# Peptides against a protein of PDB entry 7BDX, part 72

Target 1, 212 residues: chain A of PDB entry 7BDX
Amino acid sequence: EMGAAACTLLWGVSSSEEVVKAILGGDKALKFFSITGQTMESFVKSLDGDVQELDSDESQFVFALAGIVTNVAAIACGREFLVNSSRVLLDTILQLLGDLKPGQCTKLKVLMLMSLYNVSINLKGLKYISESPGFIPLLWWLLSDPDAEVCLHVLRLVQSVVLEPEVFSKSASEFRSSLPLQRILAMSKSRNPRLQTAAQELLEDLRTLEHN

## One batch from the design tools (peptide; made by RFdiffusion4, then SolubleMPNN)

Design b1_p12_6_s4 (from b1_p12_6, 6 letters changed)
Fold by OpenDDE base, seed 3:
Structure b1_p12_6_s4 (fold): chain B 212 residues (1-212), chain C 212 residues (1-212), chain A 12 residues (1-12)
Amino acid sequence: as target 1 above (212 residues)
Amino acid sequence: as target 1 above (212 residues)
Amino acid sequence: SFLDRVLAEMLA
């Protein structure tokens, strides 16, 4: 209970760039982010057994952790920190996204995807994430989610890969061979306007790449 | 472990006035401070049994909580919040200071006393604290502590009462009748220069009040 | 990079 409250407050204030700098400027940041991934992993592993109520203190705590990571990744120095000093956390987020089934823990998946997207703004971060084992299959696994918000954030991450030639070239063959084109086309017809737009833009970007 | 890390980071950033304003500007502050006192109380009650290692995660978490309260109380809007909306927390801090024996949990006592001192900068806060049941006996109980830092912060809080005529007049009779003058005189001869100065200043203030 | 112009998402 208290941990969730403290973490929620930390999440709220981490929306400030100056607070992110203050968090990372101290000697406590390494410890915090080293155990953040473990806490998130423990939560995800616990889901197979007891139906943890989505509004549990544990859930709120993990959501706040994911939110903090997202806010840190939103800032240039935060991205640098995550990519240089917290790679285990990035690996954990990728693993957890693979461990969660379609429709499972939608809010957490969205937050984790947002954090990965923010990391992808840094070319070094994008390279690290995209070179992770099973990254392309993971994207398609996540894109099978029935939730429009999950799919939206997956498409945004896919677009980050597609728009970066240095990254896309390394995976272009696998990407083209496994691309769930019918799924993306279906999303371009979504009633969700954000999902619709993201899918249409990605399809346009993909068409441009096929002609180049 | 994770809770202590999150709370420690929150404590660190709460040294900023802008962060305190951000904490209090949200709807999460009430919940946080409502359960903060309970967490601190649970910790203090647990000390009678298992020797919790002072460097335990639980101890670090509670120290961070006390630190956050101190930092909030250092700012005008934070004092207003505590005195208006978190009176139960103030009551808890006063109770816990009474429950701890001389020499017990020195670091926590110092942090709690610092928070009360900061609250006492607000006249409304000073009135609230000083009108608490057993406040004067509590000051003398705390002043029996062998730790110079504990005694220093007690003397500072006593000085806040003495320097405020509207507050001191209400307790002047009890204060004069129970004043541990010999103890304060001994502190004025302390090898600790901060304690020595605080005791000397208080003795001067008391002499001024006796002549008025 | 083009991506640096994409507004990073900050969550409150």
Scores: peptide ipSAE 0.037, ipTM 0.815, DockQ to the pose 0.055; fails the geometry check
Fold by OpenDDE base, seed 5:
Structure b1_p12_6_s4 (fold): chain B 212 residues (1-212), chain C 212 residues (1-212), chain A 12 residues (1-12)
Amino acid sequence: as target 1 above (212 residues)
Amino acid sequence: as target 1 above (212 residues)
Amino acid sequence: SFLDRVLAEMLA
């Protein structure tokens, strides 16, 4: 309980750039983010056995950790830190996104996807994530989720790849061969306006790339 | 381990006034400081049985909690919060300082004494602490500690009382009857310059009060 | 918008 409370407060204050700089300026940042990855991994592994209540202290703690990572990645110096010094954490997030079943731990998936999107704003981060083994299959696996918010954040991450020619060119063949076009088309007709717009924009971006 | 790491980071960033305001501006501050007191109490109660290693995650966690309280109390709005909304925490700190033996958990004692000193900067805080049952005996109990830093922070807290006539007048009789004058005189001859100075200043303040 | 695509998300 106390750990979750402390972590939640840290999450809240990490919305400030100055706080992110303070977190990273200390000698404890590396260890913190290393243990963060391990803690998130342990949590996800525990789900196969016990039905974790979504309102548990453990769930709240892991949500706060994922939120902190997202807030760090929202800042330029934070992205640089994650890409340079906490790659194992990024690898862990990618792995955990693959380990979770569709509809499982939706809130955690959203937070992890938001963190990856924020990292992808940095070209170095985008390169690192997109070059991860199984990245393209992972995107399509996640796009099979019934949750609109999960799908939205997947589409945003796909868009980050598509809009960067240097990155997209490396995966273009695999991308074209595996693209769940019918799924994206269905999302472009969604009643969720955010999902609808994201899918439409991505389809337009993809059409533009086919004509070039 | 993860809780201690998160709490340590929160402690570090709480040195900022803006962060203290952010901590207190959230809806979670009350619960956090309530659980903080309980956690510190549980830690101190655990010491009677198991020799807690000073370098344990549990010790580090409680040190960080005490540090956060100290940093909150260092800010005017933080003092107002503690005195208005977290009096139970202050009572707990006073109780724990009484429960610890001389030489026991020195680092925690120092942090708790620093927090009380910071609270005492506010007249309302000083009044609240000084009106606590057994406050004067507690000061003398703590002044029996072999650690110079503990004694220093006790002397600082005594000075806060002595320098506020409205507060001192209420305890003047008990203060005079129980004052460990020989102990304070011995500290005024300490080789520790900080302790020496604090004891000398307090003796001068006390002499001034006797002549008025 | 292009801006929306590039904006980082922050959580509180």
Scores: peptide ipSAE 0.009, ipTM 0.730, DockQ to the pose 0.063
Fold by OpenDDE base, seed 4:
Order: sequence, then structure tokens, then C-alpha cells
Structure b1_p12_6_s4 (fold): chain B 212 residues (1-212), chain C 212 residues (1-212), chain A 12 residues (1-12)
Amino acid sequence: as target 1 above (212 residues)
Amino acid sequence: as target 1 above (212 residues)
Amino acid sequence: SFLDRVLAEMLA
């Protein structure tokens, strides 16, 4: 409980760029983000057996951790830190996103996807995550999720790849051959306006790439 | 471990006034400080039996909690919050300072004393803690500590009382009758320059009060 | 918008 409360406060204050800088300016940051990955992994591994209550202290703690990573990745120096000094954490997030079944741990998935999207704002970050083994299959696996928020953040991450020629060129063949076009088209008809817009924009971006 | 790491980061960033404001501006602050007191109490109670390693994750966690309280109390709005909304935490700190033996948990004592000193900057805070049952005996109990840093922070807290006529007048008789003058005189001869100075200043303040 | 595509998200 106390750990979750402290971590939740840390998450809340990490919405400030100055707080992110303060976190990263210390000698504790490396250890913190290393343990963060381990903690998230342990949590996800625990889900295969026992019904973890989504509102458990452990769940709240893990959500706060993922939120902190997201907020760090929202800042230029935070992205630089993650991509240079905490790649294991990024690898862990990618792994965990693959390990979770459709509909499982939606909030955690959203937070992890948001963190990866923020990392993708940096070309170096986008290169790193997109060169991860199974990245393209992972995107499609995640896009099979019934949750609109999960799918939204997947589409945003896909868009980061599509809009970056240097990244897209490396996986263009696999991307084109495996693209779940019918799924994205269905999302462009979603009742969720954010999902609808994201799917429409991605379809437009893809059409532009086919004509170039 | 993860809780201690997160709490340590929160402690570090709480050195900023803006972070303290952010912590207190949320709906999580009350719960956090309530659990903080409980956690510190549980830790101190655990010391009566098992040799807690001073460098344990639990110890580090509790130190970080006490550090956060200190940093919150360093800010005007933080003092207002503690004195108005977290009095149980202040009572817990006073209790724990009394429960610890001389030489026991020096670092925790220092942090707790620093938090009380910061609270004492506010007249309302000083009134509250000085009106706590056994406050004067507690000061002398703590001043019996062999640690120079503990004694230093006790002297600073005593000085806060002595320099505030409205507070001092309420306990002046008890204070004068129980004053460990020989102990304070010995501290004025300490090799520790900070302790020496604090003891000298307090002796000067006391002399001034006897002549008025 | 282009800005919407490149804006980082911070969570409170």
C-alpha cells in the first residue's frame, strides 16, 4: 500500500518537465528504471495464474510505474535517457505487450503503448523499438485487442513508423504484406471518435505511401 | 526494493517547492501522509525484536518517508497542510521520537526532528507540537542521545520554543525546572562546531529570558 | 494535425 501510494505521487508529480529532469539528474534513476521493468514483468507473469484484482495495490503500483515511464518519455531528455540508458526497460515493455492477451490488462497496455509512442517521437527511439524482434507482428497482435484505447495507441505508434521514411523503409515489405487493412478500415468506422480519426489518418498516410 | 526506490525518488524531487505544491494539490496527499505515519510506526515497532539492518530497503524507505515529511514542512503550504490536515502524522513522529532509545535509529531521529523543526517555523505548528503531552520531557530524552546530529536538531527545536514568548510562557516553569543545563553547557564545548554554536546560542537566549 | 501526431502525452 505505502509503495503504491508513494509511486502514485511520483507519477503525479512526474507530469512536470522539471520533475522529470530532477528524477534523471540523480544517481537513482538507473536503478529505478531497471527495477521498474522487473516489477512490471513480475506483475504480468503473476497474471497467468491468479486473478489479480485490477484495483489491487500491486496493480496501482504497476500503473504508476508505467505512468512514470510515459511521463519521462514525454520529455526530450527523458527520451534520451530511456533510449541510451534504459533499453532493457523498453525491451521489457515490448515483451510484456506481446505476453498479454487481447482484453487483458487494458490500462497497463495503454500506459505502455503511450510510453512507446513518446519514445517514438525521437528518431533514435523509433529506430530502436522498430528494430526490435517481432515489432511488426506485435503491432498487429495489439491491434487485435477489443479495447478502443489500446487500438488507438497502437495506431498512433504505427503512424510514427509510417511517417518516418528511414524507419518505414526497413520494414516496408513486411508491413505491407501483413497490414491488417480490414481491421484498420473497420476502426475508421468506429463510434469512438479518437479511434476513428486515428484510423482515417493512418489510411490516408498509407495511401500516400502507395502513390510515392 | 521498488517501493524504496520510488519513495527515494519522491524524496529527492520533494526538495522543490513546486513538487511539494504538486503533492499537496492532489487528492492523494491525505492518504499518503496517513500511511506514512503508520509505516514509520511499524518500522520502529519492529526494532524492539529483530536487528533491522540500517541499510535495509525498509530502512531506506522509512528514511525517504521522513525526508518527504521534512521537505513538505519546509514550505509554508506544507506546514499549513501538516498542521491542519495531518496532525496524526505529527503525533506519530513525536511518539516515535520518544519510543527510540539513545543511539537507536540516529538517521531517522534526525529526519523526524528536522521535520518538527520545520513545522515549528509556523507559530501554529509550534503551538501544536509544544502542547503535545510530554513534549518537554521528550526534548530532554532526545538531548540525552550520544549523537551530535540528534542533539543539534533537539537544540534547534528547543530554540524555537525559547524564542516564541507565547509558546515558552505556557511551559516556562516546567522548562526551567527540568532544563538539562549541564548537558547544554557540555554541548557548548563540543568538538562539533554546529552543535557547539547551537548550544551557545541557546544558552544566550536562555540568559536573556532570565534577565527579562 | 501534424502537431497532434508528434505531441508527447504526459499523464497526471
Scores: peptide ipSAE 0.045, ipTM 0.820, DockQ to the pose 0.063; fails the geometry check
Fold by OpenDDE base, seed 2:
Structure b1_p12_6_s4 (fold): chain B 212 residues (1-212), chain C 212 residues (1-212), chain A 12 residues (1-12)
Amino acid sequence: as target 1 above (212 residues)
Amino acid sequence: as target 1 above (212 residues)
Amino acid sequence: SFLDRVLAEMLA
């Protein structure tokens, strides 16, 4: 209980750039993010089936951890730190996104996807994530999720790849051959306006790339 | 381990006034400080004898909690919060200072005494602490500690009482009759310059009060 | 890059 409360407060205050700099400027940052990955991995491995107790202290703790990673990745120095010094954490997040079933741990998936999206703002981060083994199959696996928010953040991450020619060119053949076009088209007709817009924008970006 | 790491980071960033305001401005502050008191109490009750594993995750966690309380109490709005909304935490800290033996949990004692000293900067806080049952006997119990840093922070808290006439007058008779003058005189000759100075200043303040 | 114009998300 107390650990979850402390971590939740740390998450809340980590929305400040100055707080992120203070976290990363200390000698404890590396250890913290190493244990963060291990804790998130342990939580996902401990899940019995598809039922999650969202209000459990353990769940709240892991959500706060993922929130902290997201807030760190929202800042340039935080992205540099994650890409240079916490690649294992990024690898762990990618692995956990693959290990979770569709509809399982929706809130955690959203937070992890947001963290990856924020890391993708750094070209080095985008290269690292997109060159990870099984990255493209992972995106399509995640896009099979019934949750609109999960799908939205997957589409945003896909867009980050598509909008960077140096990155997209390396995976363009696999991407084009495996693209779940019918699923994305269905999302462009969603009642969720954010999901609808993201799907439409991605379809427009893809069409532009085919004509060039 | 992860809880201790998160709490330690929260402690580090709580040295900022803006971070303290952010912690207290949320809807989670009351719950956090309630559980803080319970966690500190549970830790002290779990201690087997006088041996403490200072490097244990549990110890580091409780040290970080006490550090956060100290940092909150260092700020005016934090003092107001503690005195108005977390009196139970103050009561717990006073109780735990009485429950710990001389030489036991020195670092925790120092942090708790620092928090009480910071609270004493608020007149309402000073009144609340000094009117607590057994407060004067507690000060003399703590002054029997072999650790110079514990004794230093006790002397500083005693000075806060002595320097406030409205507070001191209420306890002046008990204070004068129980004052461990020989112990304070011995501290005024300490090789520790901070302890020496604090003891000398307190002796000067007490002499001034006797002549008025 | 285009990504430099992407607004990062911070969570409260």
Scores: peptide ipSAE 0.034, ipTM 0.794, DockQ to the pose 0.053

Design b1_p12_7_s1 (from b1_p12_7, 8 letters changed)
Fold by OpenDDE base, seed 4:
Structure b1_p12_7_s1 (fold): chain B 212 residues (1-212), chain C 212 residues (1-212), chain A 12 residues (1-12)
Amino acid sequence: as target 1 above (212 residues)
Amino acid sequence: as target 1 above (212 residues)
Amino acid sequence: FVDEVGAEALAN
């Protein structure tokens, strides 16, 4: 309970750039993000058996951790820190996204995807994430999720890859050969306007690349 | 471990007024401070038997909680919040200070005293604390501590009482009859310059009140 | 990419 409450408050205040700088300016940041990854991993591994109450203190705590990572990644210096000093955390997030089944732990999945998207705003971050083993298959695995919010953030991350020639060129062959085009086309007809727009934009970006 | 790390980061960033406002501006503040008191109490109750490693995660966590309370109390709106909405926490801090023996849990004791001192900057806070049952005996109990930093913060809190006529007048008889004058005089000769100064100033303030 | 474009911070 208390840990979850403290972490939730830290998540809330971490929406400020100055707070992110303060978090990172101390010698405690490295340890914090190291333990964060381990804690998130431990939580996800615990899900295989018991239907964890989504509202448990443990769940809330892990959601807050993922939220903090997202907010740190929303700031330029935070992205740099994550990519330079907390690569293991990024690797952990990618692994956890792969370990989770479609429809499983949706809220955590969204937060982790948002953090990766924010990291992808930095070219160095985008390169690091996209060069991770199994990244392209992971995107398609995540796009199979029935949750519209999960799919939205996957599409945004896919768009970040597609819009960066230096990154896209490295994976273009694999990307084209495995692209779940029918799934993306279905999303472009979604009743969720955000999902619809993201799918449409991605389809337009892909068409532009085929003509060049 | 993780809870302590998160709480420690929250403590660090809570030195900012804007962060304190953000903590208090949410609906989570009341619950957080309620649980804080309970957590601190649980910790102090656990000390009666095992020599708790001062460097334990539990100790660090509780120190961070006390630090957050101190930082909240350092801000005007934070003091108002504590006195209006978290009186039970203040009562708990006073109780815990009474339950701790001289030389026991010095770091926590200092943080709790600093929080009470900060609360005492507000007249409403000073009134509330000073009107708590056993407050004057508690001050003298705490002044018996061998730790100079504990004694310093007690003397500062005593000074806050003495300097406020509306507060001091209510307790003046009890205060004068029980004042550990010899102990304060000994502190005025301390090799610790902060303790020495605080004791000297308090003695001067007391002399001024005897002449009026 | 332009840095900061589309970055999203969550309040809670």
Scores: peptide ipSAE 0.051, ipTM 0.843, DockQ to the pose 0.056
Fold by OpenDDE base, seed 2:
Structure b1_p12_7_s1 (fold): chain B 212 residues (1-212), chain C 212 residues (1-212), chain A 12 residues (1-12)
Amino acid sequence: as target 1 above (212 residues)
Amino acid sequence: as target 1 above (212 residues)
Amino acid sequence: FVDEVGAEALAN
């Protein structure tokens, strides 16, 4: 209980850029983010197919950790820190997104995807995650989720790759050969307006790239 | 480990007034400080006479909690919050300071005494803690500690009472009858310059009050 | 110019 409460408060205050700078300016940041990855990995490995109650202290704790990572990645110096000094954490997030089943731990998936999207704002971060083994198959696996918010954040991450020519050119062949076009087209007809818009924009960006 | 790491980061960032305002402006503050008191109490009760390694994750966690309380009490709105909404936590801190033996958990005692001193800057807080049952005997018990820093922070708290006529007048009879004058005189000769100065100042303040 | 456009901090 207390760990989750403290971590939840830290998550809340980490929405401030100045708080993120204070966290990263300390000598404890490296250790904290190393343990964060290990803790999230241990949690996901413990899920043994049981829907852990979303309201458990452990779940709240891991959500707060993922939220802190997201908020750190929301600012330029935080992205730089993660990409330069906490690559193992990024590798762990990518791994955990692959290990989680469709519909499993939706809230955690959303937070982790938001963190990867925020990291993708940095070209160095985008290069790092997009060059990760199995990254493209992972995106399509995550798009198989029934949750609209998971799918939304996957589409945003796909768009981040598509909009960066230097990154997209390296994976364009694999991307074109494996693109779940029918699924993205189905999302463009979603009743969820955010998902609908994101799918439509991505389809427009993809069409523009085929003509160039 | 992870709980202590998160709480330690929260402690570090709570040195900012804006972070304290953010913590207190949220709907989670009341619950957090309630659990904080319970956690510290459980820790002290578990010490069963064994010198818990000061470097244990649990010790670091409790130190961080006490540090957060101290930092919240360091600002006016934090003192007001504690005195208005978290009196049970103040009662718990007073209790734990009484339960700990001389030389036991010195770092925790210092943090708790610093929190009480910070609360005493608010006249309402000073009134509340000084009107607590056994407060004067508790001060003398704490002055029996062999640690100079514990004794220093006790002397500062005694001085806060002595310097406030409205508070001191209520306890002046008990204070005069139980004052460990010989111990304070011994501290005025300490090799620790901070302890020496605090004891000398308190002795001067007490002499001034006897002549009025 | 790292366009910080679209970075979302979650206040929870």
Scores: peptide ipSAE 0.051, ipTM 0.843, DockQ to the pose 0.056
Fold by OpenDDE base, seed 3:
Structure b1_p12_7_s1 (fold): chain B 212 residues (1-212), chain C 212 residues (1-212), chain A 12 residues (1-12)
Amino acid sequence: as target 1 above (212 residues)
Amino acid sequence: as target 1 above (212 residues)
Amino acid sequence: FVDEVGAEALAN
């Protein structure tokens, strides 16, 4: 309970750039982010047995942790910190996104995808996550999710890859051979306007790349 | 572990007035401070049996909580919040200061005394804590501590009472009859310059009040 | 993507 309350407050204040700088300027940040990944991993591994109530203290705690990571990654110095000093956390997030089944732990999945998208704004971050083993299969696995918000954030991350020629060229063959085009086309007809727009934009970007 | 790390970061950033305002501006603050008192109480009650290592995660967690309370009380809106909305926490801090033996849990005792001193800057806060049952006996109990830093913060809190005629007049008889004058005189000869100064100033203030 | 405009900070 108390840990969840403290992390929830820390998440709220981490929306400020100055607070992110203060968090990272201390000697405590490395330890915090090291334990963050382990805590998130332990939570996801516990889901196979117990119907963890979504409103549990454990769930709230992990959501707050993922929210803090997202807010840190929203700031330039935070992206630099994660990519330089907390790669284990990024690896853990990628692993957990693979371990979660379609429709499972949607809120956590969204927060983790948002953090990875924010990291992808930095070219070094985008390179790191896109060169991760199984990254392309992971994107398609996540895109099979029934949740529109999960799919939206996957499409945003896919777009970050497609819009960077240096990154896209490394995975272009695998990307083209495995692209779930019918799924993306279905999303371009979604009733969710954000998902619809993201799918349409990605399809336009992909068409442009086929002509080059 | 993770809770202690999160609270430690929250403590660090709570040194900012803007962060304190952000914490208090949310709907989460009431719950956080409600659980804070309970967590601190549970920790102190656990000390009678287990040699809790001072560097334990539990200790670090409680120290961070006490640090957050201190930093909130350092800000005008934070003092107002504690005195209006979190009186249970103030009552808990007063209780725990009484439950701890001389020389026991010095770091926590210092942090709690600092929070009460910060609350005492607000006249409403000073009135509330000084009118608490057993407040004067508690001050003298705490002043028996062998730790110079504990004694310093007790003297600062005593001075807050003495410097407010409206507050001092309500307890003046009890204060004068129970004043550990020899102990304060001994502190005025301390090798600790901060303790020495605080004791000298208090003795001067008391002499001034005897002549009025 | 140098544009910080794409980064999303979440309010709690």
Scores: peptide ipSAE 0.051, ipTM 0.843, DockQ to the pose 0.060
Fold by OpenDDE base, seed 5:
Structure b1_p12_7_s1 (fold): chain B 212 residues (1-212), chain C 212 residues (1-212), chain A 12 residues (1-12)
Amino acid sequence: as target 1 above (212 residues)
Amino acid sequence: as target 1 above (212 residues)
Amino acid sequence: FVDEVGAEALAN
């Protein structure tokens, strides 16, 4: 209870750039993000047996941790910190996204995907994430999710790769051979306007890359 | 571990007035401070049996909570919030200070006394604290502590009462009859310069009140 | 973008 309440408040105030700078300026930031990764991993591993109530204090605590990571990654210095000093946390997020089944822990997936997208705003972050083993298969695994918000944030992360020539060139062969085109086409016809727009934009960019 | 880390970061950033405003502007502030009181009470009650290691995660967590309360009380809107909306927390702090033996949980006592002193900066806060049952006996109980920092912060709180005529007049009879004058005189001769100065200033103000 | 995630998660 108290840990979740404190972490939720820390999440709320971390929407401020000055608070992110204060979090990162302390000697405790490294330890905090290390324990964050371990805590999220422990939570996801506990799901294999017990349907943790999505509204439990533990779930809310983990969501708040993921929210803090997302808000830190929204700031330039926060992205630099994560990519330089908390790579293990990024690796953990990628692993957890792979371990979670379609429809499992939707809210946590969305927060983790948002954090990865925010990190991908920096070329160094995008390179680090996209060079991670199994990254392209992971994107397609996540696109199989029935949740429109999960799929939307996956498409946004795919867009970050497609729009960066230096990064896309390294994965272009694998990308072209494995692209779930029919799934993306189905999303471009979604009744969800955000998902529809994101899928259409991605399809337009992909067509442009095929003609060049 | 993670709760203590998150709470420690929240404590660190709560030194900012803007962060205090953000904490208080949310709908979760009331619940947070309610649980804070319960958590501190639970911790102090657990000490009657087990010598909790002062360096334990639980101790650090409780210290961080007390630090947050102190930092909130350092800001005008934070004092108003505590006195208007979190009186139960103030009552809990007063009770816990009474339950703790001399030399027990020195760091927590210092933080709790600092929070009470900060609240006492507002006349409404000073009135609320000083009108609490057993307040004067509690101050003398706390002055029996062997720790110079505990005694210093007690003297500062006593000074807040003595310097406010409207508040002091209500307790003047009890104060004069129970004042541990020999203890305060001993502190005015302390080798600790902060304690020495605080005790001397209080003795000067008390002499002025006896001649008026 | 920072405010949207914090706001959405604090509202739920």
Scores: peptide ipSAE 0.033, ipTM 0.836, DockQ to the pose 0.255; fails the geometry check

